Peptides against a protein of PDB entry 5EIB. Designs and how they scored, part 244

Target 1, 366 residues: chain A of PDB entry 5EIB
Amino acid sequence: VDLEPGTMDSVRSGPFGQIFRPDNFVFGQSGAGNNWAKGHYTEGAELVDSVLDVVRKESESCDCLQGFQLTHSLGGGTGSGMGTLLISKIREEYPDRIMNTFSVMPSPKVSDTVVEPYNATLSVHQLVENTDETYCIDNEALYDICFRTLKLTTPTYGDLNHLVSATMSGVTTCLRFPGQLNADLRKLAVNMVPFPRLHFFMPGFAPLTSRGSQQYRALTVPELTQQMFDSKNMMAACDPRHGRYLTVAAIFRGRMSMKEVDEQMLNVQNKNSSYFVEWIPNNVKTAVCDIPPRGLKMSATFIGNSTAIQELFKRISEQFTAMFRRKAFLHWYTGEGMDEMEFTEAESNMNDLVSEYQQYQDATAD
Target 2, 366 residues: chain A of PDB entry 5EIB as posed
Amino acid sequence: VDLEPGTMDSVRSGPFGQIFRPDNFVFGQSGAGNNWAKGHYTEGAELVDSVLDVVRKESESCDCLQGFQLTHSLGGGTGSGMGTLLISKIREEYPDRIMNTFSVMPSPKVSDTVVEPYNATLSVHQLVENTDETYSIDNEALYDICFRTLKLTTPTYGDLNHLVSATMSGVTTCLRFPGQLNADLRKLAVNMVPFPRLHFFMPGFAPLTSRGSQQYRALTVPELTQQMFDSKNMMAACDPRHGRYLTVAAIFRGRMSMKEVDEQMLNVQNKNSSYFVEWIPNNVKTAVCDIPPRGLKMSATFIGNSTAIQELFKRISEQFTAMFRRKAFLHWYTGEGMDEMEFTEAESNMNDLVSEYQQYQDATAD

## One batch from the design tools (peptide; made by RFdiffusion4, then SolubleMPNN)

Design b2_p23_6_s4 (from b2_p23_6, 11 letters changed)
Fold by OpenDDE base, seed 5:
Structure b2_p23_6_s4 (fold): chain B 366 residues (1-366), chain A 23 residues (1-23)
Amino acid sequence: as target 1 above (366 residues)
Amino acid sequence: SRKAFLERERAKVEKALAYRAAQ
């Protein structure tokens, strides 16, 4: 789905364009112009019914509908505005289905779009209320991984999107292969989300190796385990050491010893015990899939529900506040029929979320 | 409640669409 036809043409002409049904391409003509309100209230609202018709049709074709997965950017107008509108509409029609998102967080390091803090804040407000599971994929973290870890001098959107794709492939492994931990979206939610509002995940992927170092790196279970818990490998720009893990899932792929995986997972938990809450028993889950990713002998994917995610929301909030105090560009949103109070409501809800994470970070076992 | 939230969001969308149609 896009409000711009040109993006859809790029997908259709791409190497995988033929895997999508032509009738499932829904697009507008006017775009959102990086304005959440255009995506949510005007251009997107005019298009959303046609998307819902496709969603209904595909849902009816499912033998067992678990839920929905949305991939969207929170910095743009379409992904943020129309994406959250779509979530709201789907949630209303399918209240008993899981809503899962891959939400790409904006970064000043990657985009010069000045209104991204507005779009992100307005989107987070919607995600807090209407999603069950949200993978936070932060363009800032992706950029830093590309630059520092992968040694890319000038990271491109292609480089970032490669990391996104690897992460998405990793976190969906258990859904795609039988007999795994978190084999369905509901089980994932039960294992990962102890509190309904605290459903924002820090994904991570291993191995991440620079081209120059690939030839010297052995892929071992200990190295994968160490790397996936490294703050530098998090796809969200927050340091897990500044918070506490509520829950963790680790998904290993490839031919490896289950015993070795269990030993390394126990070792990393013990070594990092101060970074886990002690009042959630068995809060680390491990899965092993014998099928490696394409082009790798083995990999590990990390899913963390950490109170450190508040750093991401604080960053957005600070940027939002700096812009909103100046009333910068507000007329672009209000001109689409949006109320200025919605900005304050969204900011307040995001700040409440930060406070909730901090509360659980500071909580001790009685 | 989630229901109340969704109802408010629907009303906002309807209001915005009406505003656009009046311009």
Scores: peptide ipSAE 0.537, ipTM 0.937, DockQ to the pose 0.786; fails the geometry check
Fold by OpenDDE base, seed 3:
Structure b2_p23_6_s4 (fold): chain B 366 residues (1-366), chain A 23 residues (1-23)
Amino acid sequence: as target 1 above (366 residues)
Amino acid sequence: SRKAFLERERAKVEKALAYRAAQ
């Protein structure tokens, strides 16, 4: 789905374009112009019913509908505005189904779009209320991984998207292979979300290896485990060491010893015990799938629900506040029929979320 | 409640669509 037709042609012409049904390509003509309000209230609102018709059709074809997965950017008007509109509409029609998102967070280091803080803040407000699980994928973190870890001198959107795709494949492994931990979206939510509003995850993937080092790297369970818990491998721009994990899931893929995985997972928890809350028992879950990802002997995917994620929201809030105090570009949003109060409501809800994370970070076992 | 939130959001969207139609 896009508000611009050209993106659909790019998907169709891509290596996997043929896996999608032509009738499931829904697109507008005018675009959102990086404006959340155009995506949410005008251009997107005019298109959303046609998207919902496709959603209904596909939902009816499911033997057992678990829920929905949305991939979107929070910086752009389509992904942020129309994406959150679609979430709201789907949530209303399917209130008992899981809403899962892969939400790409904007970064001023990667994008020149000046209104991204507005789009992100308005989107986060919607995600707090209408999603059950949100994977926070931060373009800043992706850029840093590409530059520092992968040794890419000039990271491209293609390089960033490769990390996103690897992560998405990793976190969905348990959904695609029966008999695994978190075999459905609801089980994942139960294991990962101890408090309904605190459903924002930091993902990570291992191995992350530079092209020059690939030939020298042994893929071992200890190395995967160590890298997976390394702050430098987090795909959200926050340091887990500045917070505490509420819950963690680790998904290993490939032929490996379950005993070795369990031993290494226990070791990493013990080494990092100060970074876990002590009042949530059994808050680390591990899954092993014997099927490796394509091109790798083994991999590990990390899902963390950490109070450190508040750093991401604080960054967005600071950027938002700096723009909003100046009333910069507000007329682009209000001109689409949006009320200025929606900005303050969204800001307040995001700040409340930050406060909630901090509260649970500071909580002790009674 | 989530229901009340969704109802408010629907009303906002309807209001904005009406606003656009009046322009």
Scores: peptide ipSAE 0.527, ipTM 0.934, DockQ to the pose 0.775
Fold by OpenDDE base, seed 1:
Structure b2_p23_6_s4 (fold): chain B 366 residues (1-366), chain A 23 residues (1-23)
Amino acid sequence: as target 1 above (366 residues)
Amino acid sequence: SRKAFLERERAKVEKALAYRAAQ
């Protein structure tokens, strides 16, 4: 789904364009112009019923519908505005199904779109209320991984999207292969989300290796385990050491010893015990899938529900506040029929979320 | 509640669509 036809054409003409049903391509003509209000209230609102018709059709073809997965950016107008509109409409029609998102957070290092803080804040407000699970994929973190870890001098969207795809493949492993931990979206939510509003995950992937060192690197369970808990490998620009893990899931892929995995997972938890809440028992879950990802002998994917994620929201909030105090570009949104009070409501709800994370970070076992 | 949120969001969308149609 897109409000611009050209993006859909690029997907259709791409290497895997044929895997998508032609009837499932729904697109607009005018785009959102990086304006959340165009995506949510005008251009997107005119298109959303056509998308819902496709969603209904595909849902009816499912023997057992678990829920929905949306991949979208929060910096743009379509992914942010229309994406959150679509979530709202789907939630209304399917209130008992899981809403899962892969939400790409904007970064000034990646995009020069000045209104991204507005689009992101307005989107986060919607995600807090209408999603059950949100993977925070932060372009800030992706850029830093590409530059520092992968040694890419000038990271491209292709390089960032490669990390996104590896992460998405990793976190969905248990959904795609039978007999694993978190074998369905509801089970994932039960294991990962102790508090309904605190459903924002920091993903991580291992191995992350530069092209120049890849040939010299041994892939071992200890190395994977160490890397996936390293702050430098997080796909969200927050340091887990500045917060506490509420819950963690680790998904190992490839032929490895379950015993070795369990030993290494225990070791890393013990080493990092200060960064876990002590009042949530059995808050680390591990899965092993014998099928490695393409091109790797083994991998590990990390899913963390950490109070450190508040650093990401604080960054967005600071950028939002700097613009909103100046009333910068507000007329672009209000001109689409949006009320200025919606900005204040969204800001307040995001700040409340930050406060909730901080509360649980500071909570002690009685 | 989620229900109340969805009702408010629907009303906002309807209001915005009406605004656009009046322009």
Scores: peptide ipSAE 0.538, ipTM 0.937, DockQ to the pose 0.760; fails the geometry check
Fold by OpenDDE base, seed 2:
Structure b2_p23_6_s4 (fold): chain B 366 residues (1-366), chain A 23 residues (1-23)
Amino acid sequence: as target 1 above (366 residues)
Amino acid sequence: SRKAFLERERAKVEKALAYRAAQ
């Protein structure tokens, strides 16, 4: 789905374009112009019914519909505005299905789009209310990984998207292969989301690989485990050491000893015990899939529900506040039929989310 | 409630569409 036809043509002409049904390409003509309001209320609202028709068709073809997965950017107008509109509409029609998102967070390091803080804040408001699971993929973290870890002097969107694809492949491993922990979206939610609003995940991946980089030497289970818990491997720009993990899932892929994995996972938890809440028992889940990712002998994917994720939301909030106080570009949104109060409501809800994370960070076992 | 939220959001969308149509 896109409000711009050119993006879809690129997907269709791409190496995997044939995996999608032609009728499942739904697109507009005008684009959103990086305006959330155009995506959510005008251009997107005019197109959304056509998308819902496709969603219904595909949903009816499912033997067992678990839920929905949306991949979108929160900085743009289409991904943020229309994406969240679509989430809202799907949630209304399918209230008992899991809503999962891969939400790409904007960063000034990666994009020059001035209104990204508005789009992100308005989107986060919707995600708090209408998603069950949100993987926070932060462009700032991706950029920093590319630059600092992968030593890419000029990280491209291609480089960032490579990390995104690796992460998405990792976190969906249990859904794609039988007999795994978190084999369905609902089980994942049960294990990862102790409180309904606190459903924002920090993903991580090891080994970090770039396109065109020589196959990194086969990592050991200890090295994978260590890297997976390293802040430098997190796809969200927050330091887990500044918060506490509510829940963690680790997904190992490749031929390895379950015993060794369990030992290393126990060791890393013990070494980092101060960074876990003590009042959620058995809050670390481990899965091992014998099938490695393509081109690697083994990998580990991390999913963290950490109170440190508040750093990401604080960053967005600070940027939002700096613009909103000046009423910068506000007329672009109000001109699409938005009320200024919607900005205040979205900001408030995001700040409430931050406060909730902080509350649970500071909570002790009674 | 989630239901009330979704109803409010629907109303906002309808209002915005009406606003656009009146321009």
Scores: peptide ipSAE 0.539, ipTM 0.937, DockQ to the pose 0.748

Design b2_p23_7_s1 (from b2_p23_7, 11 letters changed)
Fold by OpenDDE base, seed 3:
Structure b2_p23_7_s1 (fold): chain B 366 residues (1-366), chain A 23 residues (1-23)
Amino acid sequence: as target 1 above (366 residues)
Amino acid sequence: SAVEAARARRAAAAAEAARAALE
């Protein structure tokens, strides 16, 4: 789905264009112009019914519909505005189904789009209310991984999207292979989301290795375990050491010893025990899939629900507040039918979310 | 305001959820 036709042509001409049904390509003509309001209330609202018709058709063809997965950016107008409109409409029609998102967070290191803090804040407001699980993929963290870890001097969107695709493949492993932990979206939510509003995850993927170091790196369970818990490996721009993990899932892929995995997972928990809440017992879950990802002997994917994720929301909130106090660019949103109150509500809800994470961070077992 | 009322409800719900988890 896109509000621009050119994206559909790119997908169709791509190496996987033939795996999608032609009728499942829904697109507009005008785009959102990086405006959440165009995505949510005007251009996106005109297209949403056509998307919902496709969603219904595909849902009816499912023998057992678990839920929905949306991949979108929060900095743009289409992914943010229309994406959150779709989430709302799907939630209304399918209230008992899991809503999962892969939400790409904006960064000024990656994009010069000045209104990204508005689009992100307005989107987070919708995600708090209408999603069950949100993987926070932060363009700032992706850029830093590409630059620092992968030694890419000038990271491209292609480089960032490679990390996103690896992460998406990793976190969906349990859904694609039978007999695994978190084999469905609801089980994942039950294990990962102790509180309904605190459903924002920091993902991580290992191995991440620079081209120059690939020849010298052994892929071992200890190295994968160490890397996936490293603060520098988080695909959300927050430091887990500044917060506490509520829940963690680790998904290993490849031929490895389950015993070695369990030992390394226990060791990393014990080493990092101060970074876990003590009042959620057995809050680390581990899965092992014998099937490695394409091109790797083994991998590990990390999913963390941490109170440190508040750093991401604080960054967005600070940028939002600095613009909104000046009413900068606000007329582009109000001209599409938005009220200034919607901005204030979104800001308030995101600040409340930050406060909730802080409260659970400071909570001690009585 | 409606915003303040909504904030108060969310804060109350968060506090209740936090208490229930410690219980």
Scores: peptide ipSAE 0.011, ipTM 0.360, DockQ to the pose 0.018
Fold by OpenDDE base, seed 1:
Structure b2_p23_7_s1 (fold): chain B 366 residues (1-366), chain A 23 residues (1-23)
Amino acid sequence: as target 1 above (366 residues)
Amino acid sequence: SAVEAARARRAAAAAEAARAALE
């Protein structure tokens, strides 16, 4: 789905374009112009019914519909505005199904789009209320991984998207292969989301290795375990050491000893015990899938529900506040039928979310 | 908590706004 035809043409002409049904390409002509209001209230609202018709058709063809997965950006108008409209409409029609998102967070290091803080804040307001699980994929973290860890001097969207795809493949492993922990979206939510609003995940992937070092690096369970808990490997620009994990899931892929995995997972938890809440017992879950990812002997994917995720929301909030105090660019949103009050409500909700994370970070076992 | 009070105020405001729009 897109409000611009060019993106759909690129997908269709791509190496995997044939895996999608032609009738499942729903697109507009006008685009959103990086305006959340165009995505949510005007251009996106004109297209949403056509998308819902496709969603219904595909849902009816499912043997067992667990829920929905949306991949979108929060900086642009389509992914943010229309994406959150779709989430709302799907949730209204399927209130008993899981809503899962892969939400790409904007960064000034990656994009010069000045209104991204507005689009992101307005989107987060919707995601807090209308999703059950949100993987926070932060373009700032992706850029920093590409530059610092992968030693890419000029990271491209292709390089960032490679990390996104590896992460998405990792976190969905248990859904795609039978007999795993968190084998369905609901079980994942039960294990990962102790509080309904605190459903924003910090994903991580290992191994992350520069092309020059790949030949010299042995992939071992201890190395994977150490890397997936390293703050530098988080796909959200947060330091887990500045917060506490509410819940964690680790997904190992490849031929390895379950015993060795359990030992290493215990060791890393013990080493990092100060960074976990003490009042949620057994808050670390581990899965092992014998099937490695393509091109790797083994991998580990990390899913963290951490109070440190508030650093991401604080960054967006600070950028939002700086623009909103000046009423910069607001006329582009109000011209699409938005009220200035919606901005204030969205800012307030995101700040409330930050406060909730801080409250649970400071909570001790009674 | 302050968070719960803020959430309650926001929910009330949203409900009032929704009612006002139906009117």
Scores: peptide ipSAE 0.013, ipTM 0.398, DockQ to the pose 0.036
Fold by OpenDDE base, seed 5:
Structure b2_p23_7_s1 (fold): chain B 366 residues (1-366), chain A 23 residues (1-23)
Amino acid sequence: as target 1 above (366 residues)
Amino acid sequence: SAVEAARARRAAAAAEAARAALE
């Protein structure tokens, strides 16, 4: 789905364009112009019914519908505005199904779009209420991984999207292969989301290796485990050491000893015990899938529900507040039928979310 | 205001969830 036709042409002409049904390409003629309000109230609202018709058709063809997965950017107008409209409409029609998102967070290092903090804040407000689980993929973190870890001097969208795709493949491993931990979206939510509003995840993927170091790197369970829990390996620009893990899932892929995985996972938990809440028992889950990802002998994917995720929301909130105090660019949103009150509500809800994470961070077992 | 009412509801829900977790 896109409000711009050119994106659909790029997907169709791409190496995977044939995996999608031609009738499942729903697109507009006019883009959202990086405006959440155009995506949510005008251009996106005109297209949403056509998307819902496709969603219904595909849902009816499912033997067992678990839920929905949306991939979108929160910085743009289409992914943010229309994406959150679509989430709301799907939630209304399928209230008993899991709503899962891969939400790409904006960064000034990646995009010069000035209104991204508005689009992101307005989107987060919707995600807090209408999603059951959200993978926070932060362009800030992706850029830093590309630059610092992968040693790419000028990271491209292609480089960032490679990390996104690896992460998405990793976190969905248990859904795609039978007999694994978190084998369905609901089980994942039950294991990962202790409180309904605290459903934002920090993903990570290992191995991440620069091209120059690939020949010298051993792929071992200890090295994967160590890298997976490294703050520099998080796909959200948060330091887990500044917060506490509520829940963790680790997904190992490849031929490895389950015993060795369990030993290394126990060791990393013990080493980092201060960074876990003590009042959630058995809050670390581990899965091993014998099928490696393409081109690797083994990998590990990390899913963390951490109170440190508040750092991401604080960054967005600070940028939002700086513009909103000046009413900068608001006329572009109000001109599409938005009320200024919706901005204040979104800001308030995101700040409340930050406060909730902080409260659970500070909570100790009596 | 609608914003204040919404904030109060969220704060109450967060406080209730925090209490339930400590129980």
Scores: peptide ipSAE 0.010, ipTM 0.416, DockQ to the pose 0.019
Fold by OpenDDE base, seed 4:
Structure b2_p23_7_s1 (fold): chain B 366 residues (1-366), chain A 23 residues (1-23)
Amino acid sequence: as target 1 above (366 residues)
Amino acid sequence: SAVEAARARRAAAAAEAARAALE
């Protein structure tokens, strides 16, 4: 789905374009112009019914519908505005199904789009209420990984998207291969989401290795485990050491000893015990899949529900507040039918979410 | 709590907006 035709043509002409049904390409002509309001109230609202018709058709063809997975950006107008409209409409029609998102967070290091903090804040307001699981894929973190860890001097969208694809492949491993932990979206939610609003995940992937160093690195279970818990490997620009883990899932892929995995996972928990809440028992889950990812012998994927995710929301909130106090660019949103009150409500809800994470971070076992 | 009261208000407003959009 897009409000612009050019993205659909790129997907259709791509190496995997034939996997998608032609009738499932729903697109507009005008685009959202990086405006959440165009995506949510005008251009997106005109297209949403056509998307819902396709969603219904595909849902009816499912033998057992678990839920929905949306991949979208929060900095643009289409992914943010229309994406959150679509989530709301799907939630209304399928209230008993899981809503899962891969939400790409904006960064001024990656895009010069000035209004991204507005689009992101308005989107987070919707995601807090209408999603069950949200993987926070932060362009700030992706850029920093590409630049600092992968030693790419000028990171491209292609480089960032490679990390996104590796992360998405990792977190969906248990859904795609039988006999794994969290084999469905609902089981994942039950294990990862202790409180309904605290459903924003910090993903991580190992190995992350520069092209020049790949040939010399032996991949071991200890190295994967250590790198997976390293703040530099997090796909959200948060330091886990500044918060506490509510829940963690670790997904190992490749031929390895389950005993060695369990030993290393126990060691990393013990070493980092101060960074876990003590009042959630058995809050670390481990899965091992014998099928490695393409091009790697072994990998590990991390899913963290951490109170440190508040750093991401604080960054967006600070950027939002700096513009909103000056009423900068608001006329582009109000001209599409939005009220300034919606901005204040979205800011308030995101600040409340930050406060909730802080409350649970400071909570001790009585 | 103030947070719970704020959540309840937002949930009510969202439900009202959703109803108004269906009319």
Scores: peptide ipSAE 0.013, ipTM 0.388, DockQ to the pose 0.036

